Peptides against a protein of PDB entry 5CWW. Designs and how they scored, part 94

Target 1, 194 residues: chain A of PDB entry 5CWW
Amino acid sequence: VPKLQGPFDFDLNPEDEQDDEVELKDIYVIGEKPRVADLMRGEEEELEMMKEDQHNGLSLNIICLLSTSGQVKICLDIDGVEAQWLPPRSKNKRLFAPPPEPPSLLTFQTFDTLKPAEVTPDGWPMFSEDATSPYSFYVTHPAGITYISLTPWVFRLESELQSDSEAGTEFRIDLLAKGQGSERDRIFTQTRTQ

## One batch from the design tools (peptide; made by RFdiffusion4, then SolubleMPNN)

Design b2_p23_3_s2 (from b2_p23_3, 11 letters changed)
Fold by OpenDDE base, seed 4:
Structure b2_p23_3_s2 (fold): chain B 194 residues (1-194), chain A 23 residues (1-23)
Amino acid sequence: as target 1 above (194 residues)
Amino acid sequence: SSKRKAVLEALKKALEKKIEEEK
């Protein structure tokens, strides 16, 4: 039986602990794609097909968190979800495997989708998928709809994860981290009918 | 792989630096 994975621990910077308890409203998970290296054990032909699909997804799980205030956190599961199977119910070897350390989430980016004036106590921001891309989604709130795309950095990050060369990796990763990150676009704003 | 780990460590470090620079 597949083991349900979670809870996730946030690798919170100590300073993030002081930030007001962000009340989470919704979660959007983008599952990892198979690693090309894992596919390399298969036929060379499958490898070529995967290289051609420029849409090789990230070989890490992405967890997007949405607060009641419309704040989005994009988190990466850096520990990777290894398929954990429930130990067989066989009585004797209670190998107290230490509870697998919950996967650590790395916050890649945090941003707001709402202006302060748009935040309402009864506002319910929600995620919704983009049918055209697994790495794009929407945040819907009564005040408006924000389109978010992770594609700008996901591809580059995966490229680094799959690269055979370590040359320049640090530099490219630094650029990735310092870059604009996710694409964000308010595609709809509700006009307050006064 | 050791390479993936290295990339992820680099990313973590880069993000930490970013947070420090934004302060």
Scores: peptide ipSAE 0.567, ipTM 0.931, DockQ to the pose 0.708; fails the geometry check
Fold by OpenDDE base, seed 3:
Structure b2_p23_3_s2 (fold): chain B 194 residues (1-194), chain A 23 residues (1-23)
Amino acid sequence: as target 1 above (194 residues)
Amino acid sequence: SSKRKAVLEALKKALEKKIEEEK
């Protein structure tokens, strides 16, 4: 039986300036792709095919959270969510194993997809996938549609995770964290028909 | 790998610093 994993602890959550309880409306998960090192232990033939896809995905799970206000939070699962199975009900071993520490989510970026004037109490923003890229998606709202792409930073982060060189890693990671992060583009805005 | 862990720790530190600077 699959074990429900959670709750997730947010290790780094930027203090939302607004005291208002951010009500989450949707979650979008981008699953990790296998690490190249793990692929090397598999059949050699599959490795050659994956090398051609220059845009190897991130070897970390990405969890995107969407609030009622259209705020998007991009989180990284650093610990990795391993599928845990409920231990077989072996009667006897009260292994007081401390409950496994919930995986920590690291907030990489937070941004708004709606202007304050577009936020409505009845608004229901939702994620929708981009069929062309696993690291791109849309936020749809009655006020408009916003395209989001994680590709600008995902590739660079994965490059660091796979790099054999430690030289300059700290500097590059610092730049990555301070950078603009995700691409965001409002592709549609609902015209207020007067 | 030890290196992967180091990268993730560096990332965590960098993001912590970013949050502190934005406050």
Scores: peptide ipSAE 0.567, ipTM 0.931, DockQ to the pose 0.836; fails the geometry check
Fold by OpenDDE base, seed 5:
Structure b2_p23_3_s2 (fold): chain B 194 residues (1-194), chain A 23 residues (1-23)
Amino acid sequence: as target 1 above (194 residues)
Amino acid sequence: SSKRKAVLEALKKALEKKIEEEK
């Protein structure tokens, strides 16, 4: 029986834990799209329909974390969700299989959606989906609404993951990591009418 | 895939360098 692992069983890299105790308010998960190689093992009919959609996703799970202060952390599940099967009830020696190690998250990007003056103790930032794109979403707070899109880097990262050439990969990955990363746009700001 | 692993390792290293440069 496949064990459904909840999205919460992730080990944050200890380097990410050194950032000040960020109280998390919300989590937004973007599931991985199947790899082209994995699709080729499926029914040929599904392959033709997915050929058009194959270029628009990431073969890694993305986990977005939102703090009470409006900080967004974009994390990648680099270990992938391995299908964990319940050990067969067979009577033989309980080799205590070590508990499956939780997937390691790699922080790709961290940014703020609120200005320091907009952060309030009673603030409740929340994620909401963009119906037009699985790789875009909103952060809603009483002070304002911020649009976020991962599209600027997701395609490039997937291209490297699917590339047969190792030439220049390190350089392109360095550029990807140092680049602007996710698109961020404050689409609404609440004006306090004094 | 060995190539996929190499890409992810390169990404990890690149992000680690970025964090160090931003400190």
Scores: peptide ipSAE 0.565, ipTM 0.930, DockQ to the pose 0.644
Fold by OpenDDE base, seed 2:
Structure b2_p23_3_s2 (fold): chain B 194 residues (1-194), chain A 23 residues (1-23)
Amino acid sequence: as target 1 above (194 residues)
Amino acid sequence: SSKRKAVLEALKKALEKKIEEEK
């Protein structure tokens, strides 16, 4: 029988140190794509077709969190969600393996989609998918709509995860972490009719 | 894989440094 998984632990959350409890409003999950190396093991023949669709997604789950204030937090599941099964009822007092540690989420990036003046107590920001890309989405709010794309860094991170060499990895990862990260574009702003 | 683990550890460290620099 499948076991329910969770809760997730935030391993790196800059807000955990600040008493300002961010109230979450919505969650958007981008499931991991299979690793190229894992695909190569099974299908020698289909290798040619998948090489052309080189837009290999990230081999990590991405969890996006949205606060009531329009703050977006992009998190990475570095431990991976493994299928957990209920232990068989067999009587053998096997030492209760400590409950598997909950998956750790790394906060990759945090940013605001709203200006301070646009934040309202009754605001209802929501995620919406982009049908054209699994790594792009929208944040909708009464004040406006913001387009977000993870493509600028997702490909680079995946390339490091799949690299055969560790040479220069630390440097490239440091640049990736310190970079601007996700693309953000306010595509619509609601004009307050005075 | 060991390399994948190393990448993720490097990422974790880089993000930790970023948080410290933003404080």
Scores: peptide ipSAE 0.564, ipTM 0.930, DockQ to the pose 0.817

Design b2_p23_3_s3 (from b2_p23_3, 10 letters changed)
Fold by OpenDDE base, seed 3:
Structure b2_p23_3_s3 (fold): chain B 194 residues (1-194), chain A 23 residues (1-23)
Amino acid sequence: as target 1 above (194 residues)
Amino acid sequence: SSKRQQVLEALKEALKKKLEEEK
């Protein structure tokens, strides 16, 4: 039985937590793709099937958080949720194993999908998948729909994670962090029919 | 791998720096 690993600890410096208790309304998870190095240990046939999918994947889980106000936070699971399978029912409950440290989430990007005037007390923004891309999704709200794509940075990050070369890595990572990040496009706006 | 960990640490530091600069 797969052990659901939670809760996630946000490696947010508590000092930078602006007291604005962001009320979360939805969570969208993009699961990690297998690492090429882990695939090389498998049968050659699995390698060929995954090569096509791997060129566009990230070997980290991505966790997207959506607030009541339509704020999106894109987080990376840096520690990697090693799928801890529930230990087999062997009787030796090592009672004193320190609880595994909760996985640390790194906030990659934060942005708004709603204008302040569009935020309503009864508004309920929701995530929905894009069937055409695993790294694209929508935020749907009564006021409008926003398309989001992580593709501008995901491939670059994965390239660094898979690279054996240290040359230029720090520079490229700095550019990636300072860049515009995710693509955002408001594809629909509901006109208030007076 | 040691390299993977180095990349992730560099990313963490870069994002921390970005957050400090935006403030």
Scores: peptide ipSAE 0.593, ipTM 0.938, DockQ to the pose 0.696; fails the geometry check
Fold by OpenDDE base, seed 2:
Structure b2_p23_3_s3 (fold): chain B 194 residues (1-194), chain A 23 residues (1-23)
Amino acid sequence: as target 1 above (194 residues)
Amino acid sequence: SSKRQQVLEALKEALKKKLEEEK
């Protein structure tokens, strides 16, 4: 039973009781980019301008969760995609449609940005955006600043989502899931907290 | 699309396997 009565249902295996105990401190959302197929329905000129920017986009919302201990969870909004492909529910079904089920989040990756010795009860880790990349961000904490980039896997995942071929998809997705995932780099460490 | 759903299901399965292997 997902205990998080939040706006998101975590499709976390109920056996991951440990995830329910994580105190969240901050949330960072990366909105989905338009799908190439959806752009093909628009004017060709807008398509060309967006093609360059879209090569680095994901057609899924990404929700990053940050705990008080500096743990980051990178989650994908899977249901948001289903809603886009569901034929517009006839107006009449909307009246009896159960309240839109909160989007199910799939945890792609979990990692720590702080060492155990850096975790303090009064710690206040926070997300901040990277103005140079929509798929990169920082985790700031009194102990230090960690750069995070989703670029290593986002493009590959989107390529699979847009592919018309099933050949090799399972293998590539398996590699994606089992790989190193997101880039992490501690760009600053406060010497006093060492 | 069926393809997108298949990719997402494959991803979900792969992540589950990874999590089980890390336990």
Scores: peptide ipSAE 0.593, ipTM 0.937, DockQ to the pose 0.693
Fold by OpenDDE base, seed 5:
Structure b2_p23_3_s3 (fold): chain B 194 residues (1-194), chain A 23 residues (1-23)
Amino acid sequence: as target 1 above (194 residues)
Amino acid sequence: SSKRQQVLEALKEALKKKLEEEK
């Protein structure tokens, strides 16, 4: 999984971001899967092994951000895809190549994993992976554990990205954006023994 | 790909609209 290091630029207008200074505590990155078109350029043998795993992949990096309050922000790396399509920059090392612009993140979904009463100053939510799925993970906190799955929308978004037809794309994308988004389930709640 | 960019722009617009509707 490529470690995304550096400042992230949010392409969502700051005016639409509720200026709630979200203090981030953890980051979970889901690396992009190769596109079917890119795989067709590879050896046929690699194609057969990837056919089963590719049906639920996304050809975009996903960056999940976790705040101190247990808020999860699911972001898509939009610029990561453009860099793959740019022909290899001609090796003319311009001595002063401007530093690579930070990746632009598009916020797909924001939701809370904790109730307001569960948020404590010393309670630190953390991401943990799900070994059974690359698009599922957990948010762990002393108050409880929340299961999250991106599978409900990832496949649909990838289908649109791979589609050769523009017919109905706007409608399907609108439904995707307005939908329930990620699956979220509180699988454990810590009972305070009095 | 121009198509991928179009999909991403449509998604951006849809998400902006959703955010406005939630306000």
Scores: peptide ipSAE 0.590, ipTM 0.937, DockQ to the pose 0.665
Fold by OpenDDE base, seed 4:
Structure b2_p23_3_s3 (fold): chain B 194 residues (1-194), chain A 23 residues (1-23)
Amino acid sequence: as target 1 above (194 residues)
Amino acid sequence: SSKRQQVLEALKEALKKKLEEEK
């Protein structure tokens, strides 16, 4: 059972503290997919089946945050679920393991789904999944619907995470970070019928 | 793996640089 371990501490860079406390309205989580390499250490036979589904998702959890203003933050759980094997319930060592440091979230991208004029005090943007892709979703607001896809970078990032070669990694990661990131498209805009 | 960590560190640094350039 993937235990969603407790509250993610956003290492809010103190410089981001100056950004007005973005009131969060919704959260969308894309769970990590098992690492192919970790699967390879298991049954070889299951590996061949997973190779065909090239849609090996990211081996990191993705946490998307949506503000009341329609701002989306896409965050990566970079501490990764190292399967901390629950220490065997050996009764005795109540070593108060220091509470596991809350997972650090890395903000990969931040963008707005609403125009300033579309932001209303009573607005309630919400996430909804895309049934066709685990890495695509929608932000729905009374003003419109925005399609978001993480696919442009997720695959590339995972490729780097799974690569046995360090050659060119830094360069490719730099390109990934500097790139456009997620696909974003306003698929519907509500025309205010006057 | 040490390699995954290296990739993630590289990503952190790259994103940091991007944010600095956008200021």
Scores: peptide ipSAE 0.594, ipTM 0.938, DockQ to the pose 0.685

Design b2_p23_3_s4 (from b2_p23_3, 9 letters changed)
Fold by OpenDDE base, seed 5:
Structure b2_p23_3_s4 (fold): chain B 194 residues (1-194), chain A 23 residues (1-23)
Amino acid sequence: as target 1 above (194 residues)
Amino acid sequence: SAKRQAVLQALKKALEKKREEEK
């Protein structure tokens, strides 16, 4: 029987205590793509089809969080959430191993999709998928629609994760972190007809 | 993998530095 996993702990700096006040409205999860090494254990025929698709994915789960104010938080599952099953009811009082610590999420990026004037108490921002890419999605709100793409950094991060060389990794990761991050484009704005 | 873990630790540190600079 599959076990429900969670809650997740956020590896937030204590100075990000302001994040504890964020009311979440929606969650969008992008599942990890299998690693090339994991694919090599599969049938050779699946390897050829996946070689073309493999270059564009991340071998980490991505969890996107959306607040009522339209704030998006992009989080990475760095610990890797494995499927957990309920232990078989065997009567042997095996010493309760302490429950595994909940996986930590690393916040990669936080940004707003709404202007302060667009935030309303009754607002209901929602995620919606982009059928053209698993790493692109929309945030819809009565005030407007924002397109988001993770593609600018996902490929670079995966390249570092798969790299056989540590040379220059720190520098490239620093550039990745300091970069613009996700693409964000307001594709529609609702004009309040007065 | 030890290498993957090193990358993730570097990323964590880089993001922490970024947050400090944005304050």
Scores: peptide ipSAE 0.588, ipTM 0.937, DockQ to the pose 0.678; fails the geometry check
Fold by OpenDDE base, seed 2:
Structure b2_p23_3_s4 (fold): chain B 194 residues (1-194), chain A 23 residues (1-23)
Amino acid sequence: as target 1 above (194 residues)
Amino acid sequence: SAKRQAVLQALKKALEKKREEEK
């Protein structure tokens, strides 16, 4: 029987307890792509076609959170959600291994898609996918539509995760973290007809 | 992989530093 996994511990710094006041409205999940090393166990011919596609994914799950105020939080599943099966009721009182630590979500980036004046109590921001890219999506709100792309950093992060060398990794990761992060573009703004 | 864990740990630390600098 599959075990329900959760709650996810947001490795949100406990000081971000102030973020607990953010009412979440929607969640958008980008599933991990298979790692190249895991694919190498398959038939070589399928590998060549997948190699071109392999450069286009992250070997981590991405969880995007959307608040009622239009705040987007991009989180990475660092621990990897493995399918947990309920152990068979073996009678042996094996000491309950402490419940596997809930998967830790690492907040990569937080940003707003709405201006303060656009936030309404009855506003319902929603995620929608981009059919052209798994790492791009839209946030739709009555005030407007915002395009978001994770491509500026996701491929660089994957490159570090797949690299054989540790040389310069810390520096590149620091640059990645301090960078502008995700691309954001307001593609539509609802003109308030006065 | 130990390497993957090292990358992820480096990322965590880098993000923590960024948050501290923004405060």
Scores: peptide ipSAE 0.587, ipTM 0.937, DockQ to the pose 0.718; fails the geometry check
Fold by OpenDDE base, seed 3:
Structure b2_p23_3_s4 (fold): chain B 194 residues (1-194), chain A 23 residues (1-23)
Amino acid sequence: as target 1 above (194 residues)
Amino acid sequence: SAKRQAVLQALKKALEKKREEEK
């Protein structure tokens, strides 16, 4: 039987306590892709040529959270949460082991998909997948549809995670963090027929 | 990997700094 995992701790600055009151409506998870180095342990020579074209995804799980107000939070699983199974009934003695420390999620980016005037008490924003890309998705709401793409930063972050050189890593990571982050495009807006 | 952990720590630090600057 699969073990229910959680709670998750959010590595949020304490001053973002105002965000803790945000009611979550939906969750969208982008699973990690295997590390290229772990897959290619057998074929060293072909590894160099395929590094350029492999739009290989991020070797971290991405957890997207959507609030009732249309706020999206992009989180990274830096601890690498794995599927857990319930221990067999016979090992009851480990029930008193302190619960494993909850995995920490690192918030990469937070942004809104709705204008304040579009937020309604009965609104129900939802995630919808993009069949053309695993790192793109939609937020659908009665007021409109927003396209989101993580591609501007995901591949750059993975490149740093896979790099053999430590030179300039801190600088490039700082640029990544200060960048525009995810692409957002409102592709549809419901016109209020007055 | 020690290097991977170093990258993640650098990212965490960079994001913390960004949040402090946006306040």
Scores: peptide ipSAE 0.586, ipTM 0.936, DockQ to the pose 0.715; fails the geometry check
Fold by OpenDDE base, seed 1:
Structure b2_p23_3_s4 (fold): chain B 194 residues (1-194), chain A 23 residues (1-23)
Amino acid sequence: as target 1 above (194 residues)
Amino acid sequence: SAKRQAVLQALKKALEKKREEEK
């Protein structure tokens, strides 16, 4: 039985004290792809299929948070939530393992999908998956639909995580952090029928 | 791996710096 892991400690910089007022309405999780090193334990045939897919995935879990105002927060699980399996029933060792330190989430990007005038008390934004890409999704709201893609930075970040060279890593990571980040496109806007 | 951790630490620092510059 998969253990529900939580609560997540948001290593939100204490200056995001304003985030305590953000009412979250939805969560969208993009699971990590297995690392190449972890694949070496699998059958050779599964390894070949996964190698082709490895170039297109991040070896970190991504947690997307959506507020009532249409604010999206993209977070990375940097501690790696290892799938904790419930220990089999038989061993009496209630080893009260100290509660695992809540996984630290690193906020990569925060942005709005709605204009202030589009925010309504009864308007509940929701995440929807994109069947064509695991790293793309939609935010749906009565005022409109926004397409979001993480692909531009996910690929670059994974390249650094898989790189054997430390040379220039800091520089490239700085460029990644300062870049445009996620792609956003409003694909539909509800016309106010007066 | 130690390298992976180094990348993640670099990312954390870069994001912190970005936040400071945006203030």
Scores: peptide ipSAE 0.587, ipTM 0.937, DockQ to the pose 0.686; fails the geometry check

Design b2_p23_4_s1 (from b2_p23_4, 10 letters changed)
Fold by OpenDDE base, seed 4:
Structure b2_p23_4_s1 (fold): chain B 194 residues (1-194), chain A 23 residues (1-23)
Amino acid sequence: as target 1 above (194 residues)
Amino acid sequence: SAAEEAKRQRVLEALKKALEKLR
């Protein structure tokens, strides 16, 4: 049985995010790319296919959070939360493992998908996947649909994670952080039928 | 490898620091 994971701690919440209990409506998880080490146990052919798949996914899980207001928070799982399975109910070793420290999520980016005037109390924004890219998705709300793509920065971040060179890493990461390179495009706006 | 993990950690630390500076 899959173990329910959470709660997660959020690191680096922007100060201006008042502890206003952001009422979350939906969560979208982008699983990490399998580590090359895990692939080395696979057939050499799978390793070659993953090298050729230029869409080298991020070796971090991405957790996207969506609030009632249409705010999207992009979080990175920096602790590398692996899928945990409930240990089989074998009786004995309640290894009181200290409660695993809740995994920390690093808030990479926060942005709104709705204008203030579009926010409604009864609004139910939802995530939906993009079949063309694992790092792109949509936020659907009665007011409209917003396309989001993480691809621009995901690739760059992964390149840093995989790079053998330490030279310039800090600078490139600084640029990556400053750029907040997620694409956001309102692809549909519902016309208020007067 | 241990070296790869160390690098990963450095990148993540750099990212954390970079994000902290934007606050």
Scores: peptide ipSAE 0.477, ipTM 0.912, DockQ to the pose 0.782; fails the geometry check
Fold by OpenDDE base, seed 1:
Structure b2_p23_4_s1 (fold): chain B 194 residues (1-194), chain A 23 residues (1-23)
Amino acid sequence: as target 1 above (194 residues)
Amino acid sequence: SAAEEAKRQRVLEALKKALEKLR
């Protein structure tokens, strides 16, 4: 049985502390690319298929949160929350390990997909996947559809995570953080029928 | 490897610090 993981501790901006009022409506999870070391434990045939499908992916889970207002938060799982299964009921009273510290999510970027005038009380924004890219998705709302792509920064971040050289890492990461280069494009807008 | 994990952790710490500076 999958263990319900949570609560998550969000390392949110102090500006987000005012967001006690942000009603989350949807969540979208982009799973981490399996680590090469984890691939070595698989059958040789699965290793060959995964070598060809070396889609450049991030070795971190990405958690996207969507509010009623159409605000998107992009969070990174920095603690590497692996799917934990409940240990089989071995009768040994293993000392209740202190509850694992809640996994910390790092908020990378926050942005709006709706204009203030498009936000409605009955509006229900939802995530949907992009079949063409694991790091792209859509936010659908009655007012319109927004395409989002994380590809501009995901591959750069992965390059830093996999880099052998520590030289210039801090500088490149600083540029990455400042750039916050998620693509956002409104692909459809519902015309108000007068 | 333990060394690779240590490098990864350093990158993540740098990212955290960089994001904190933008707040």
Scores: peptide ipSAE 0.506, ipTM 0.922, DockQ to the pose 0.719; fails the geometry check
Fold by OpenDDE base, seed 3:
Structure b2_p23_4_s1 (fold): chain B 194 residues (1-194), chain A 23 residues (1-23)
Amino acid sequence: as target 1 above (194 residues)
Amino acid sequence: SAAEEAKRQRVLEALKKALEKLR
């Protein structure tokens, strides 16, 4: 049985977001690219399939959160949240090790996909994948569909994580953080047939 | 390698600091 993980601590959540009032409706997880070292332990056939994906994925998990209002929060899993399974009911009262510190998610970016006038109490926004890219997805709401792509900054962040040189890293990371360059395009808007 | 992990950690710390400065 999968273990429910959490609570997650949100590191660097914008103060203006009363987290307590945000009703989440959907979660979209983009898994990290497997490390080459971990791939070497797998069957060689899986290695070839992963080489063809030209887009060097991020070596961090990305967790996208979607609120009822159409707010998207892009979070990075810095601690490496692994899937945990409920320990088998072994009767041994192992002394409760202090609960491990809850994993922290780093909030990278927060943005709205809906205009204030489009937000409805009965609105149910949902994520959907983009078959063409693991780092692109859609937010579907009755008011419209928004395309989101993380590719612009994901590539840059991964390049820093994999770089051999430390020269200029702080500067490039600062630019990356300031840019928060997720692509966001409304591809469809529902026209109210009055 | 331990060196690669140390570098990764430094990058992530730099990212955290950079995001903190935006607040």
Scores: peptide ipSAE 0.477, ipTM 0.912, DockQ to the pose 0.839; fails the geometry check
Fold by OpenDDE base, seed 5:
Structure b2_p23_4_s1 (fold): chain B 194 residues (1-194), chain A 23 residues (1-23)
Amino acid sequence: as target 1 above (194 residues)
Amino acid sequence: SAAEEAKRQRVLEALKKALEKLR
């Protein structure tokens, strides 16, 4: 039986954002790039073909959270949430190991997709995928549609995760964090017919 | 590799620290 996972702890939320006040409406998960070496244990020929087709991706899961207000929170799964199965009820009363600590999500970026005047109590913002990129998506709301792309920072972060050199890593990571360069573009705005 | 994992962890800790400084 699959184990229900959660709750998640959020690390590095802005102090001014009382997480308790954010009503979530939708979640969008971007799975980590599969390690081809882990998937293809035994098929060397398919491994070479997949290496060429290995689109650059992040080796971390990304969890995007969308609030009623149109706020998007981009979180990184730094602990690596794996699918867990309930252990078979073995009869041995082994001392209940303390439940594993809930996985922590690192808040990378938070931004709004709606203007304050566009926020409505009955608003239903939703995520939708971009068929052209796993790291791009849309936020749809009755007031408008916003395109979001994580590509400006995802590949840079992956480069640091895979880099052999530690030289300048802290500086580049500092720049990456400061830039928080998710692309955001309002592609459609609904005109209220007065 | 254990060395690769240690490096990954160092990058993630650096990221965490960098994000903490933005608060």
Scores: peptide ipSAE 0.498, ipTM 0.920, DockQ to the pose 0.783; fails the geometry check

